Peptides against a protein of PDB entry 5LHZ. Designs and how they scored, part 85

Target 1, 78 residues: chain A of PDB entry 5LHZ
Amino acid sequence: QLLKSVFVKNVGWATQLTSGAVWVQFNDGSQLVVQAGVSSISYTSPNGQTTRYGENEKLPDYIKQKLQCLSSILLMFS

## One batch from the design tools (peptide; made by RFdiffusion4, then SolubleMPNN)

Design b2_p25_3_s4 (from b2_p25_3, 14 letters changed)
Fold by OpenDDE base, seed 5:
Structure b2_p25_3_s4 (fold): chain B 78 residues (1-78), chain A 25 residues (1-25)
Amino acid sequence: as target 1 above (78 residues)
Amino acid sequence: SAAAAAQQQQEQLQKVLEKVQSFLK
């Protein structure tokens, strides 16, 4: 279930789910899902391939960039 | 209550932020 969605200029859409997860749909077609209490994050590439990353894994730079963007977006929900 | 639910959702957002920051360290 969707709780709150915000449009982010030059980024895409960010949605908080009733579960507490945050789901970002980027303009490039990729997606990112982060949920409290889950040890991994979920990234879906534009072609639909989903990869889960743990906290101790080395992240691709493009994932780090999107997480940094998400950090800024989260302030918009408060 | 609605107020309690809203507070819980804010706490969840804070936990998501902490997780994101953990991944970025």
Scores: peptide ipSAE 0.654, ipTM 0.906, DockQ to the pose 0.838
Fold by OpenDDE base, seed 1:
Parts: structure tokens; C-alpha cells; sequence
Structure b2_p25_3_s4 (fold): chain B 78 residues (1-78), chain A 25 residues (1-25)
């Protein structure tokens, strides 16, 4: 269930879910879901493939870039 | 209450932020 969706210029849409998760739909067609209390993050590539990454994993650079973007977005929410 | 719900959601956002920052380290 959606709480709020915000359009982010040159990024896409960021949505806070009632679960506490934040869901980002990027302009390139990829998606990122991060939720408190869950030890992993979820990334969906533009082709629809979903991968979960744990806190201790070395992340692909493109994931880090999207997380960096999300970090900036979250600062806007608060 | 609405205030309690808003506080809870803000706390969740903060936790998400902290998690993201942790992943980026």
C-alpha cells in the first residue's frame, strides 16, 4: 500500500509504502526497494530480473550509484 | 493517531536512510 509518491526530476518516482519500505522507479526502467528491518535490498533491472543484496556484499557500481541517489532522495523526505 | 502514524513513518524513513548509508560504506 502506497503512502506517498513523489516525482524526482531526472531520476523517476520515489514512493514510501505503508510497510516502511521505500520504492524507487528509475527512468531507466530499473527499481530499488529498501525497507527497515530487512537485512537486504532489492534491485530489479530494466529487463525485470530481481536481485537481493546483503549488507556485507560488494555491490556493483551501478547499484551503488542508485543507492547514492536514493540517499539524496531520502534527505528530501525528512 | 495521525501524529503517531507520522512519527512512525518518519522513523522508518530514518532507518532506511541509515541502511542505505551503511550499504554505501
Amino acid sequence: as target 1 above (78 residues)
Amino acid sequence: SAAAAAQQQQEQLQKVLEKVQSFLK
Scores: peptide ipSAE 0.654, ipTM 0.906, DockQ to the pose 0.863
Fold by OpenDDE base, seed 2:
Structure b2_p25_3_s4 (fold): chain B 78 residues (1-78), chain A 25 residues (1-25)
Amino acid sequence: as target 1 above (78 residues)
Amino acid sequence: SAAAAAQQQQEQLQKVLEKVQSFLK
């Protein structure tokens, strides 16, 4: 269930879910889901392939870039 | 209450932020 959705120019949409997760839908068609209490993050590529990354894993640079973007977006929800 | 729910959701957002920052370290 959706709680709050925010449009972010040149990025896409960011939504807080009732579960506590944050779901970002990027303009390139990819998606990112991050939830407290879960040790991994979920990334879905534009072709629909989903990958989960643990905190201690080496992340692809493009994932890091999207996480940096998410970090800035999260400040907007406050 | 609505206020309690809002507070809980804000706390969850903070935890998500901390998780993201941890991933980026």
Scores: peptide ipSAE 0.655, ipTM 0.906, DockQ to the pose 0.858
Fold by OpenDDE base, seed 3:
Structure b2_p25_3_s4 (fold): chain B 78 residues (1-78), chain A 25 residues (1-25)
Amino acid sequence: as target 1 above (78 residues)
Amino acid sequence: SAAAAAQQQQEQLQKVLEKVQSFLK
């Protein structure tokens, strides 16, 4: 279930789920899902391929950029 | 209760933020 959604200009939509996860749908068609208690994050590319990344592995720069964006977005929920 | 659920959701949000920040270290 969806709990709260925020529109972020020039970025997309961010939604908090009742599970506690945060789901970001970027304008480029990619998606991020991050949830507490899960050691990995989920990234879905615009073509629909999903990759999970662990906390200790090297991330592609474009993933880091989207995570930085998410960090800023999370402040909008409080 | 609804209040307890809201508090839990806020705590989860904080944990998500901490996780994201950890990934960015």
Scores: peptide ipSAE 0.654, ipTM 0.906, DockQ to the pose 0.856

Design b2_p25_4_s1 (from b2_p25_4, 11 letters changed)
Fold by OpenDDE base, seed 5:
Structure b2_p25_4_s1 (fold): chain B 78 residues (1-78), chain A 25 residues (1-25)
Amino acid sequence: as target 1 above (78 residues)
Amino acid sequence: MSFPSSKELIQHIRQLLAELNQQNS
């Protein structure tokens, strides 16, 4: 279930889920899901391919950039 | 200059989410 959704200019949509996860739909068509109780993140590319990354794996730079962006977005839900 | 590691970024976001969830509960 969706708890709250916010539009973020020049980024896309960010949604807080009742599960405690955050779901970001970026303007480039990619998606990112992070959950507090899970050590891995889920990234979906614009072509629909989903990949899970553990915290001990090296992330592609473009995903690191999206996570950095998400850090700022989370303040919008406070 | 050094950027946050993958692990640091993931842990940072997870921490923020935990705090957010506590705030909403």
Scores: peptide ipSAE 0.576, ipTM 0.863, DockQ to the pose 0.777
Fold by OpenDDE base, seed 1:
Structure b2_p25_4_s1 (fold): chain B 78 residues (1-78), chain A 25 residues (1-25)
Amino acid sequence: as target 1 above (78 residues)
Amino acid sequence: MSFPSSKELIQHIRQLLAELNQQNS
């Protein structure tokens, strides 16, 4: 279930889930899901393809940029 | 400054999220 959703200007929507996950829906149509108790992250590209990345996998720069954005969002939530 | 490594970045976010979840509890 959804706990809290916030609109982030020029980014999209960020939603905190009761499961402890955060779900970001970016304006470009991509999505990112991260959960505190799970080592992997889930990225869905604008075309709908979902890829899970483990923390020991090298991320594309555009994914890292979105994660950096998420970091800023989490600071805003707290 | 350079971006953190993939591992550092994921772990950083997971840590922030854990702290946030504890605040919601």
Scores: peptide ipSAE 0.576, ipTM 0.863, DockQ to the pose 0.841
Fold by OpenDDE base, seed 3:
Structure b2_p25_4_s1 (fold): chain B 78 residues (1-78), chain A 25 residues (1-25)
Amino acid sequence: as target 1 above (78 residues)
Amino acid sequence: MSFPSSKELIQHIRQLLAELNQQNS
C-alpha cells in the first residue's frame, strides 16, 4: 500500500510504502525497492527483469548511481 | 568522481530509510 508519492524532476517517482520500504520508478523504466530491515535491494530493469542484490555483492555502477540518487531523495523527505 | 562501496551505499540508504520511518510513526 502506498503511503506517499513524490515527483522528482529528471528522476521519476519515489513512493514510501506502508511496509517501510521505498519504491523508485525511474524515467528510464527501471525500478528500485529498498527496505530498512532487509539487507538486500531489488532492481528491476526496463525490460521487467528483477535482480536481488545482497549488501556484500558488487553492484553495477549504474545501480550505484541510482542508489546515490535515492539517498538525495530520502534526505528531501525528512 | 568516486562511489562508496556497494555495502556502504546500501547500508547508508537503509539507515536513512529507518530514520524516515521513525518520523512517519
Scores: peptide ipSAE 0.575, ipTM 0.863, DockQ to the pose 0.881
Fold by OpenDDE base, seed 2:
Structure b2_p25_4_s1 (fold): chain B 78 residues (1-78), chain A 25 residues (1-25)
Amino acid sequence: as target 1 above (78 residues)
Amino acid sequence: MSFPSSKELIQHIRQLLAELNQQNS
């Protein structure tokens, strides 16, 4: 369930969920979901394939870049 | 130039999110 959605210039849409998660829909068609109480993240590629990554797994560089972007977005919400 | 590890990055995001959730409650 949606709590708050914001348009992020040159990025896409970022949404806070009532569950405490954040959901980002990037302009390239990919998606990222992070939950505060969960150690893993969920990434959906533009082709619709979803992959979960644990915090101890090595992330692809393109996902790291999107997470770095997300950190800036979270500061906007606070 | 050093970049955060995967673990550091995920933990950073989770920490920010936890703080945000506390703020919204």
Scores: peptide ipSAE 0.577, ipTM 0.864, DockQ to the pose 0.762

Design b2_p25_4_s2 (from b2_p25_4, 13 letters changed)
Fold by OpenDDE base, seed 1:
Structure b2_p25_4_s2 (fold): chain B 78 residues (1-78), chain A 25 residues (1-25)
Amino acid sequence: as target 1 above (78 residues)
Amino acid sequence: MSFPSSKELIQNIRKLLKELQEQLS
């Protein structure tokens, strides 16, 4: 269930879910779901493959790049 | 540019997204 969506320039859309999670839809078609207090993040590739990563798991570089991009922008405009 | 550890990165993102969530409310 969606609550509100915000367009983030050069990133995509960030949507708040009723669960408290934030669903980020990147311009390349990939997606991330992150929620404060939840240990894992969910990444969905453009082809629809979803992978959950725990707090201590190694993240692929392409996911790190997306997280860094998101982090940088949110930090800049927060 | 170097990235923080996966743990640190995830925690930072969680914090920022929490703030975003609050702003969306």
Scores: peptide ipSAE 0.091, ipTM 0.567, DockQ to the pose 0.639
Fold by OpenDDE base, seed 3:
Structure b2_p25_4_s2 (fold): chain B 78 residues (1-78), chain A 25 residues (1-25)
Amino acid sequence: as target 1 above (78 residues)
Amino acid sequence: MSFPSSKELIQNIRKLLKELQEQLS
């Protein structure tokens, strides 16, 4: 169910799945799974605990930081 | 099956992240 993976230096690996979801594996061991058109995201902490956040929930700052960090670095590739 | 280039994948991720930040921030 994997399509392709891209290594992002100082961040981790980003993989696109056949479902259209993007799976990000950060260097600190945490993970994010996001998908366009889906109103929720999945975060897995380094210890393996997974939490699903819906669109009506406020994201923790540390998750927002990971998204912003990834986004900022990807912009440099444009 | 044809696979996207690294550039295409990066653009897809950027689009996805932009949508996510707009809807879930």
Scores: peptide ipSAE 0.112, ipTM 0.573, DockQ to the pose 0.070
Fold by OpenDDE base, seed 4:
Structure b2_p25_4_s2 (fold): chain B 78 residues (1-78), chain A 25 residues (1-25)
Amino acid sequence: as target 1 above (78 residues)
Amino acid sequence: MSFPSSKELIQNIRKLLKELQEQLS
């Protein structure tokens, strides 16, 4: 089910799943699951509450910030 | 099933995040 995990400095861990999805485990205990071609993303808060967001659904700012942080760091590695 | 390298995984994540960011804008 898990293929490989990569440590992202000051962010957390990112894991490639056999499904092709990417599972991000942030240092604060929150989690994101995203996959190309899938219109929805899954967010799990540190308390374990999971919420699924559709492609046109507005994400909370704190989730956007997590994605932007991860994106900017990965972009710097290129 | 083969395992991606760390580099490949990072590229996959970057691709996914790019697509997501485009949808958020």
Scores: peptide ipSAE 0.114, ipTM 0.566, DockQ to the pose 0.071
Fold by OpenDDE base, seed 5:
Structure b2_p25_4_s2 (fold): chain B 78 residues (1-78), chain A 25 residues (1-25)
Amino acid sequence: as target 1 above (78 residues)
Amino acid sequence: MSFPSSKELIQNIRKLLKELQEQLS
């Protein structure tokens, strides 16, 4: 269930869920779900296909780029 | 391009998103 959402300039929206997870909706239509304490991340492509990646798995470059960009921006907010 | 390991990226993003959670609520 949704708690609150914030707009992130040039990225998209980040929403906190009651589960503690953060749901990021990127401008290109892709989505990421990350939760503190959970080692895996969930990626949903713009066409709706969802893939879960563990902490030891190799991430596709496009996902790494999203995480890197998001990390840089989130640092500016903290 | 070179990136941190997947493990490091995931840990970093979890940390940053946790901080975002605190800002959201």
Scores: peptide ipSAE 0.095, ipTM 0.570, DockQ to the pose 0.631

Design b2_p25_4_s3 (from b2_p25_4, 13 letters changed)
Fold by OpenDDE base, seed 1:
Structure b2_p25_4_s3 (fold): chain B 78 residues (1-78), chain A 25 residues (1-25)
Amino acid sequence: as target 1 above (78 residues)
Amino acid sequence: MSFPSSSELIREIRELLRELNKQLS
C-alpha cells in the first residue's frame, strides 16, 4: 500500500510504502526498492530485469549513483 | 569526491529508512 508519493525533479517518483519500503521509479525506467529490515536492495533495469544486491556486494557505478540519489530523497522525506 | 563504498551507501540508506519509519509510529 502506498503511503506517500513525491515527484522529484529530474529524477522521477519516490514512494513510501506502508511496509516501510521506499520505491523509486527513475525517469530512465529503472526502479529501486529498499527497506530497512531487508539486507538487500532491489534494482529493476529499464527492460524489467530485477536484481537483488546484498549490502556486502560491489555495486555497478550506475546503481551507486541511483542509491546516492535515493539517499538524498530519504533525507528529504525525513 | 568519490562515492562511498557500496556497503557504506546501503548501510546509510538502511539507517535513513529506519529513522523515517520511526516517524510513522
Scores: peptide ipSAE 0.463, ipTM 0.820, DockQ to the pose 0.848
Fold by OpenDDE base, seed 3:
Structure b2_p25_4_s3 (fold): chain B 78 residues (1-78), chain A 25 residues (1-25)
Amino acid sequence: as target 1 above (78 residues)
Amino acid sequence: MSFPSSSELIREIRELLRELNKQLS
């Protein structure tokens, strides 16, 4: 279930789920799902391909950029 | 311009999520 959705200009939509996860839908069609109790992140490309990345994996720069953006969003939420 | 390492980013995200969820409880 959706708890709260916020529009982020030039980014997309960020939604807090009742599960404790945060779901970001970026303007480019990609998506991120992160959850406090899970060590991996979920990235879905615009074509719908989903990949999970662990903490020790080297992330592509474009995903790091999206995570940095998410960090800023979470700071705003708190 | 510089970015944290992958592990640093993921760790930060997890920490922020924990803090956010604590505030809701």
Scores: peptide ipSAE 0.465, ipTM 0.821, DockQ to the pose 0.871
Fold by OpenDDE base, seed 2:
Structure b2_p25_4_s3 (fold): chain B 78 residues (1-78), chain A 25 residues (1-25)
Amino acid sequence: as target 1 above (78 residues)
Amino acid sequence: MSFPSSSELIREIRELLRELNKQLS
């Protein structure tokens, strides 16, 4: 279930789920899903391909950029 | 300028989520 949805200027939409997960839909069509109780993050590219990255796995720079953005978004929800 | 490490970023995200979820529970 959706708990809260916020439009983030120049980024896209960020949605907080009742599960404790946060889902970000970026303007470029990509998506991120993160959850505290899960050691991995989920990234979906614009073409629909989903990849899960572990907390100790090396991330490509473009995903790091999106995670940095997500960090700022999470402060908005709190 | 360089990005934080992958581990640092994911750790930060998880910490923020944990705090957020704690507020909801």
Scores: peptide ipSAE 0.465, ipTM 0.821, DockQ to the pose 0.792
Fold by OpenDDE base, seed 4:
Structure b2_p25_4_s3 (fold): chain B 78 residues (1-78), chain A 25 residues (1-25)
Amino acid sequence: as target 1 above (78 residues)
Amino acid sequence: MSFPSSSELIREIRELLRELNKQLS
């Protein structure tokens, strides 16, 4: 269930769920989902393909960039 | 400066999520 949705200029929409998950829908059509208690992140590319990355898995640079953006968003939410 | 490592980023995300979720409990 949706708790809060925030528009982030030049980024997209960030939604906090009652489950504790955060869902970011980027302007480029990609998505990130992170959730407490889960040791992996979920990335969905603009073409709809979803990939899960473990916490010790090497990430592509563009994923790192989006995670850094997500970090900033989470700081904003707190 | 350089990007944080993958593990550093995910660790930070998880920590921030935990802090955020404390607000829900």
Scores: peptide ipSAE 0.463, ipTM 0.821, DockQ to the pose 0.708

Design b2_p25_4_s4 (from b2_p25_4, 13 letters changed)
Fold by OpenDDE base, seed 4:
Structure b2_p25_4_s4 (fold): chain B 78 residues (1-78), chain A 25 residues (1-25)
Amino acid sequence: as target 1 above (78 residues)
Amino acid sequence: MSFPSSKELIQNIRELLKQLQEQLS
């Protein structure tokens, strides 16, 4: 269930779900899904491959950058 | 300065999500 969707210029679309998840669809075709109560994040590459990362894993720099962007987006929803 | 660590980023995200969840409650 979609709760709120926001278009973020030069980034993509961010959607807050009633489940407590936030889904970001980036312009490059990648996606991030994060959810309250879950200690891992889900990243989907443009080719559709999905990888879950735990909080203690070393993230690729490009994913860290997307998470930084996501932080700003989450503040937008608040 | 440098980017936050992976753990810091994820923890920050989790905290923000928690705040959003509480906002809905």
Scores: peptide ipSAE 0.514, ipTM 0.835, DockQ to the pose 0.739
Fold by OpenDDE base, seed 2:
Structure b2_p25_4_s4 (fold): chain B 78 residues (1-78), chain A 25 residues (1-25)
Amino acid sequence: as target 1 above (78 residues)
Amino acid sequence: MSFPSSKELIQNIRELLKQLQEQLS
């Protein structure tokens, strides 16, 4: 269930879940889901295709950019 | 300039999530 949602200018919406996960819905239609205690991240492209990436897996640059943005968002939640 | 490594980014996210979760409990 939802705990907290924030609108982030030029990014989209970020939602914190009671599970410890954070869900970001980007303006371009893509999505990121990250979860405390889980070593992988979930990325959903605008066409709805979902891919999980592990911490030892090389990420595409566009996903790295979104994760970098997410780190800034997480600081806002704290 | 280059982005942080994949592992660095994910570890940073995990640490921040851990801190957030700790604040909630």
Scores: peptide ipSAE 0.513, ipTM 0.836, DockQ to the pose 0.774
Fold by OpenDDE base, seed 3:
Structure b2_p25_4_s4 (fold): chain B 78 residues (1-78), chain A 25 residues (1-25)
Amino acid sequence: as target 1 above (78 residues)
Amino acid sequence: MSFPSSKELIQNIRELLKQLQEQLS
């Protein structure tokens, strides 16, 4: 269930779910899902491939950039 | 000009999510 959706200029849409997850749909067609209490993140590429990354894995730079962006968005939600 | 480590980024996200959840309580 959707709790709050925010349009972020030059980024896309960020949605907070009642489950505690936050779902970001980026303009490039990729998606990130992060969940409270879960140590991994879910990334979906524009082609629809989904990959889960744990906190001890080395992330590609493009994922790190999106996470940094997400961090800024989460600050806006608070 | 540098990004945090992968682990630091994920941990930061987790902390922010926790804060958001607390606000809903």
Scores: peptide ipSAE 0.512, ipTM 0.835, DockQ to the pose 0.785
Fold by OpenDDE base, seed 5:
Structure b2_p25_4_s4 (fold): chain B 78 residues (1-78), chain A 25 residues (1-25)
Amino acid sequence: as target 1 above (78 residues)
Amino acid sequence: MSFPSSKELIQNIRELLKQLQEQLS
């Protein structure tokens, strides 16, 4: 269930769900879904392919950049 | 020079999400 959505300048939209998940829709068409209590992250590329990454996997740099951005976004919800 | 490690980033996200969840309930 939708809790709140915020527009992030030059980034996209971030949505917080009552489930504890946060869903980010980036301007480049990619998406990130992160969930409280879950050790993996979900990334969807602009072409619609979804990949789950565990915390022990080496992430592509572009994913790391998006996660760094997400850290700042999460502070906007608090 | 380099970004934080993948593990560090994910753990940071998890901690922030935990804090957010605590605010909800």
Scores: peptide ipSAE 0.514, ipTM 0.836, DockQ to the pose 0.759

Design b2_p25_5_s1 (from b2_p25_5, 14 letters changed)
Fold by OpenDDE base, seed 4:
Structure b2_p25_5_s1 (fold): chain B 78 residues (1-78), chain A 25 residues (1-25)
Amino acid sequence: as target 1 above (78 residues)
Amino acid sequence: SVEEDRKLLEEIRKLVAELQKQNLS
């Protein structure tokens, strides 16, 4: 279930779920899901392909950019 | 580096966890 949704100009929508997860839908059609208590994050590309990224692996630059963006977005919920 | 990327992931997960705790409180 949805708990709170925030529109972020020039980024997209960010939604906190009752599960504790945060779901970001970017304007470029990609998505990020970060779940509390889960060591990996989920990235879905615009074409629908999903990749999980965990600890101890090198992240693509575009993923890091979106994570930095997410960091800023999370401040909007607090 | 891998270590830097790990720290980024951990930061994000920690922020999400803190947000969850705030909502539970």
Scores: peptide ipSAE 0.669, ipTM 0.903, DockQ to the pose 0.752
Fold by OpenDDE base, seed 1:
Structure b2_p25_5_s1 (fold): chain B 78 residues (1-78), chain A 25 residues (1-25)
Amino acid sequence: as target 1 above (78 residues)
Amino acid sequence: SVEEDRKLLEEIRKLVAELQKQNLS
């Protein structure tokens, strides 16, 4: 279930779930899901393909850019 | 580097955890 949803200009929507996860829906159609206590994050590309990224792998630049954006969003939530 | 990327992931997860704690307070 959804707990709180925030619109972020020029980015998209960020939603906190009752599970504690944060779900970001970017304007380009991609999505990120981050859950506390889970070592991997979930990225869904605009075409619907989902990939999980863990702590022991090199992240694509576009993923890092979105994570930096998410960092700013999370600070906004606080 | 992988180490830098790991730290980024951990930072994000930490922020998510802190947000979760706020909801429990």
Scores: peptide ipSAE 0.670, ipTM 0.903, DockQ to the pose 0.874
Fold by OpenDDE base, seed 3:
Structure b2_p25_5_s1 (fold): chain B 78 residues (1-78), chain A 25 residues (1-25)
Amino acid sequence: as target 1 above (78 residues)
Amino acid sequence: SVEEDRKLLEEIRKLVAELQKQNLS
């Protein structure tokens, strides 16, 4: 299922799946999964709790920070 | 704001879609 994985210093690992989803494993133990064409993203906290965030809700700052980090990573992929 | 957060999500999804296109080409 893994297409490509890249190590990002001081961040963690970013992996593109064959499904087209991008999976980020952060050094703090949290995870993000983003899939093109899916309106929500998935965040898993270090304790294993998973939450989905959609388009009509306020995002926690720590989520936005990780998304902004992901944005930078994705630009490097291109 | 919620609007700003939505735009952030859209940006991320767009970048993921573009990455997917690149890998298919």
Scores: peptide ipSAE 0.669, ipTM 0.902, DockQ to the pose 0.908
Fold by OpenDDE base, seed 5:
Structure b2_p25_5_s1 (fold): chain B 78 residues (1-78), chain A 25 residues (1-25)
Amino acid sequence: as target 1 above (78 residues)
Amino acid sequence: SVEEDRKLLEEIRKLVAELQKQNLS
């Protein structure tokens, strides 16, 4: 189910899945999953707690920072 | 703001969708 994994210096690992999702494993132990066609994103904290964030809520700053980082990573895949 | 955060999410989702299209090509 893995298409491609890439190491991103000072960030962690980013993986493309056959499902259309991108899975990022950050160096701080947190994770982000963004699925094509799904309006919410999934964030897993270092302690393993998972939270979904949608389009009608204020995002925590640490989530926004990771999303901005992810934007740069996605451009690397193109 | 919520609107700005929504725009960020949408940008990310669009990029992921484009990657999916590339992967299926």
Scores: peptide ipSAE 0.668, ipTM 0.903, DockQ to the pose 0.821

Design b2_p25_5_s2 (from b2_p25_5, 14 letters changed)
Fold by OpenDDE base, seed 5:
Structure b2_p25_5_s2 (fold): chain B 78 residues (1-78), chain A 25 residues (1-25)
Amino acid sequence: as target 1 above (78 residues)
Amino acid sequence: SVEEDRKLLEEIRKLVAELQQQNLS
């Protein structure tokens, strides 16, 4: 199920899955999952609560910050 | 704004899709 895992300094771990998803485990204990072809993203807070965010809603600032970080990580994989 | 946030999501999804294509090549 795992293709590749990369340690990102001062961020955490980023993993590519065979499903086409990218899974990021941040140092603060939160997680992001972005799946190719799926319009929503999945965020798991440090306490384990999972929330999905779509394209027609305002994103919390902490989510936007993590997505901007993820953008940089994805460029590293290319 | 919602529009700006949508653009950010689209950027991320595009990059993930491109990465998937690279992995399948």
Scores: peptide ipSAE 0.677, ipTM 0.909, DockQ to the pose 0.821
Fold by OpenDDE base, seed 1:
Order: C-alpha cells, then structure tokens, then sequence
Structure b2_p25_5_s2 (fold): chain B 78 residues (1-78), chain A 25 residues (1-25)
C-alpha cells in the first residue's frame, strides 16, 4: 500500500510504501525501488526490464545519477 | 569504483531506513 507520494518537478513521483520501501517513478519511464534492510535495489527500465543491483558490483552511470537524485528526494522527505 | 558505488547504495538505504523510523515515531 501507498503511504505518501510526492511530486518532484523535472524528476517524477516518489512514493513511500507501508513496507518501508521508497518507489520512484521517473519522467523517462524508469523506476527505482529501495527497501530498508535489503542489500539490493531494483531498477526498472522504460521498456519494463527489471534489474537488481547489489553492494558488490559496479553501477552504471545512469543508475548512479538516479540514485543521486533519489538521495536529494529522500532528504526532502525528512 | 565498486567501493564508491557501495557507499552510495548504503547512503540511500540509510536514508530510507531513517524515513521509515520517522513514520514509526
């Protein structure tokens, strides 16, 4: 279930779930899901392909850019 | 580097955890 959803200009929507996860829907059609206590994050590309990224792998630049954006969003939530 | 990327992930997860704790308080 959805707990809180925030519109972020020029980015998209960020939603906190009752599970504690944060779900970001970017304007380019991609999505990120981050769950507290889970070592991996979930990225869904605009074409619907989902990939999980863990703590022991090199991240694609476009993922890092979105994570930096998410960091700013999370600070906004606080 | 992998280490830098790991730190980024940990930062994000920490912020999400803190947000979750705020909702529990």
Amino acid sequence: as target 1 above (78 residues)
Amino acid sequence: SVEEDRKLLEEIRKLVAELQQQNLS
Scores: peptide ipSAE 0.677, ipTM 0.908, DockQ to the pose 0.868
Fold by OpenDDE base, seed 2:
Structure b2_p25_5_s2 (fold): chain B 78 residues (1-78), chain A 25 residues (1-25)
Amino acid sequence: as target 1 above (78 residues)
Amino acid sequence: SVEEDRKLLEEIRKLVAELQQQNLS
């Protein structure tokens, strides 16, 4: 269930779920899901492919860019 | 580096956890 949603111009929508997860829907069709208490994050590409990224792997640059964006978005919720 | 990427992930997870805690308080 949805708890709070924020529209971010030129980015997309960011939604906090009652589960504690944050779900970002980017304008390019990709998605990020970060769940509190879970070590890995979930990225879904525009084609629908989902990949989980953990603590001990190299992140693609496009993922890091979206994570940096998410970092800024998360500050908007507070 | 992998270490830098780990730090980024940890930052994100920390912010999400803090946001969750704010809602619980």
Scores: peptide ipSAE 0.677, ipTM 0.908, DockQ to the pose 0.808
Fold by OpenDDE base, seed 3:
Structure b2_p25_5_s2 (fold): chain B 78 residues (1-78), chain A 25 residues (1-25)
Amino acid sequence: as target 1 above (78 residues)
Amino acid sequence: SVEEDRKLLEEIRKLVAELQQQNLS
């Protein structure tokens, strides 16, 4: 299922799956999954709690920070 | 704002889609 994995210093690992999803495993133990064509993203906290965030809600700052980090990573992939 | 957060999500999803497209081509 893994297409490509890249190590990002001081961040963690970013992996593109064969499904087209991108999976980020952060050093703090949290995870993000983003799938093209899916309106929500998935965040898993270090304790294993998973939350989905959609288009009509305010995002927690820590989520936005991780998304902005992911944005930089994705630009690096291209 | 909610609008700003939505735009951030859209940006991320767009980049993921572009990455997927690159791998298919």
Scores: peptide ipSAE 0.677, ipTM 0.908, DockQ to the pose 0.900

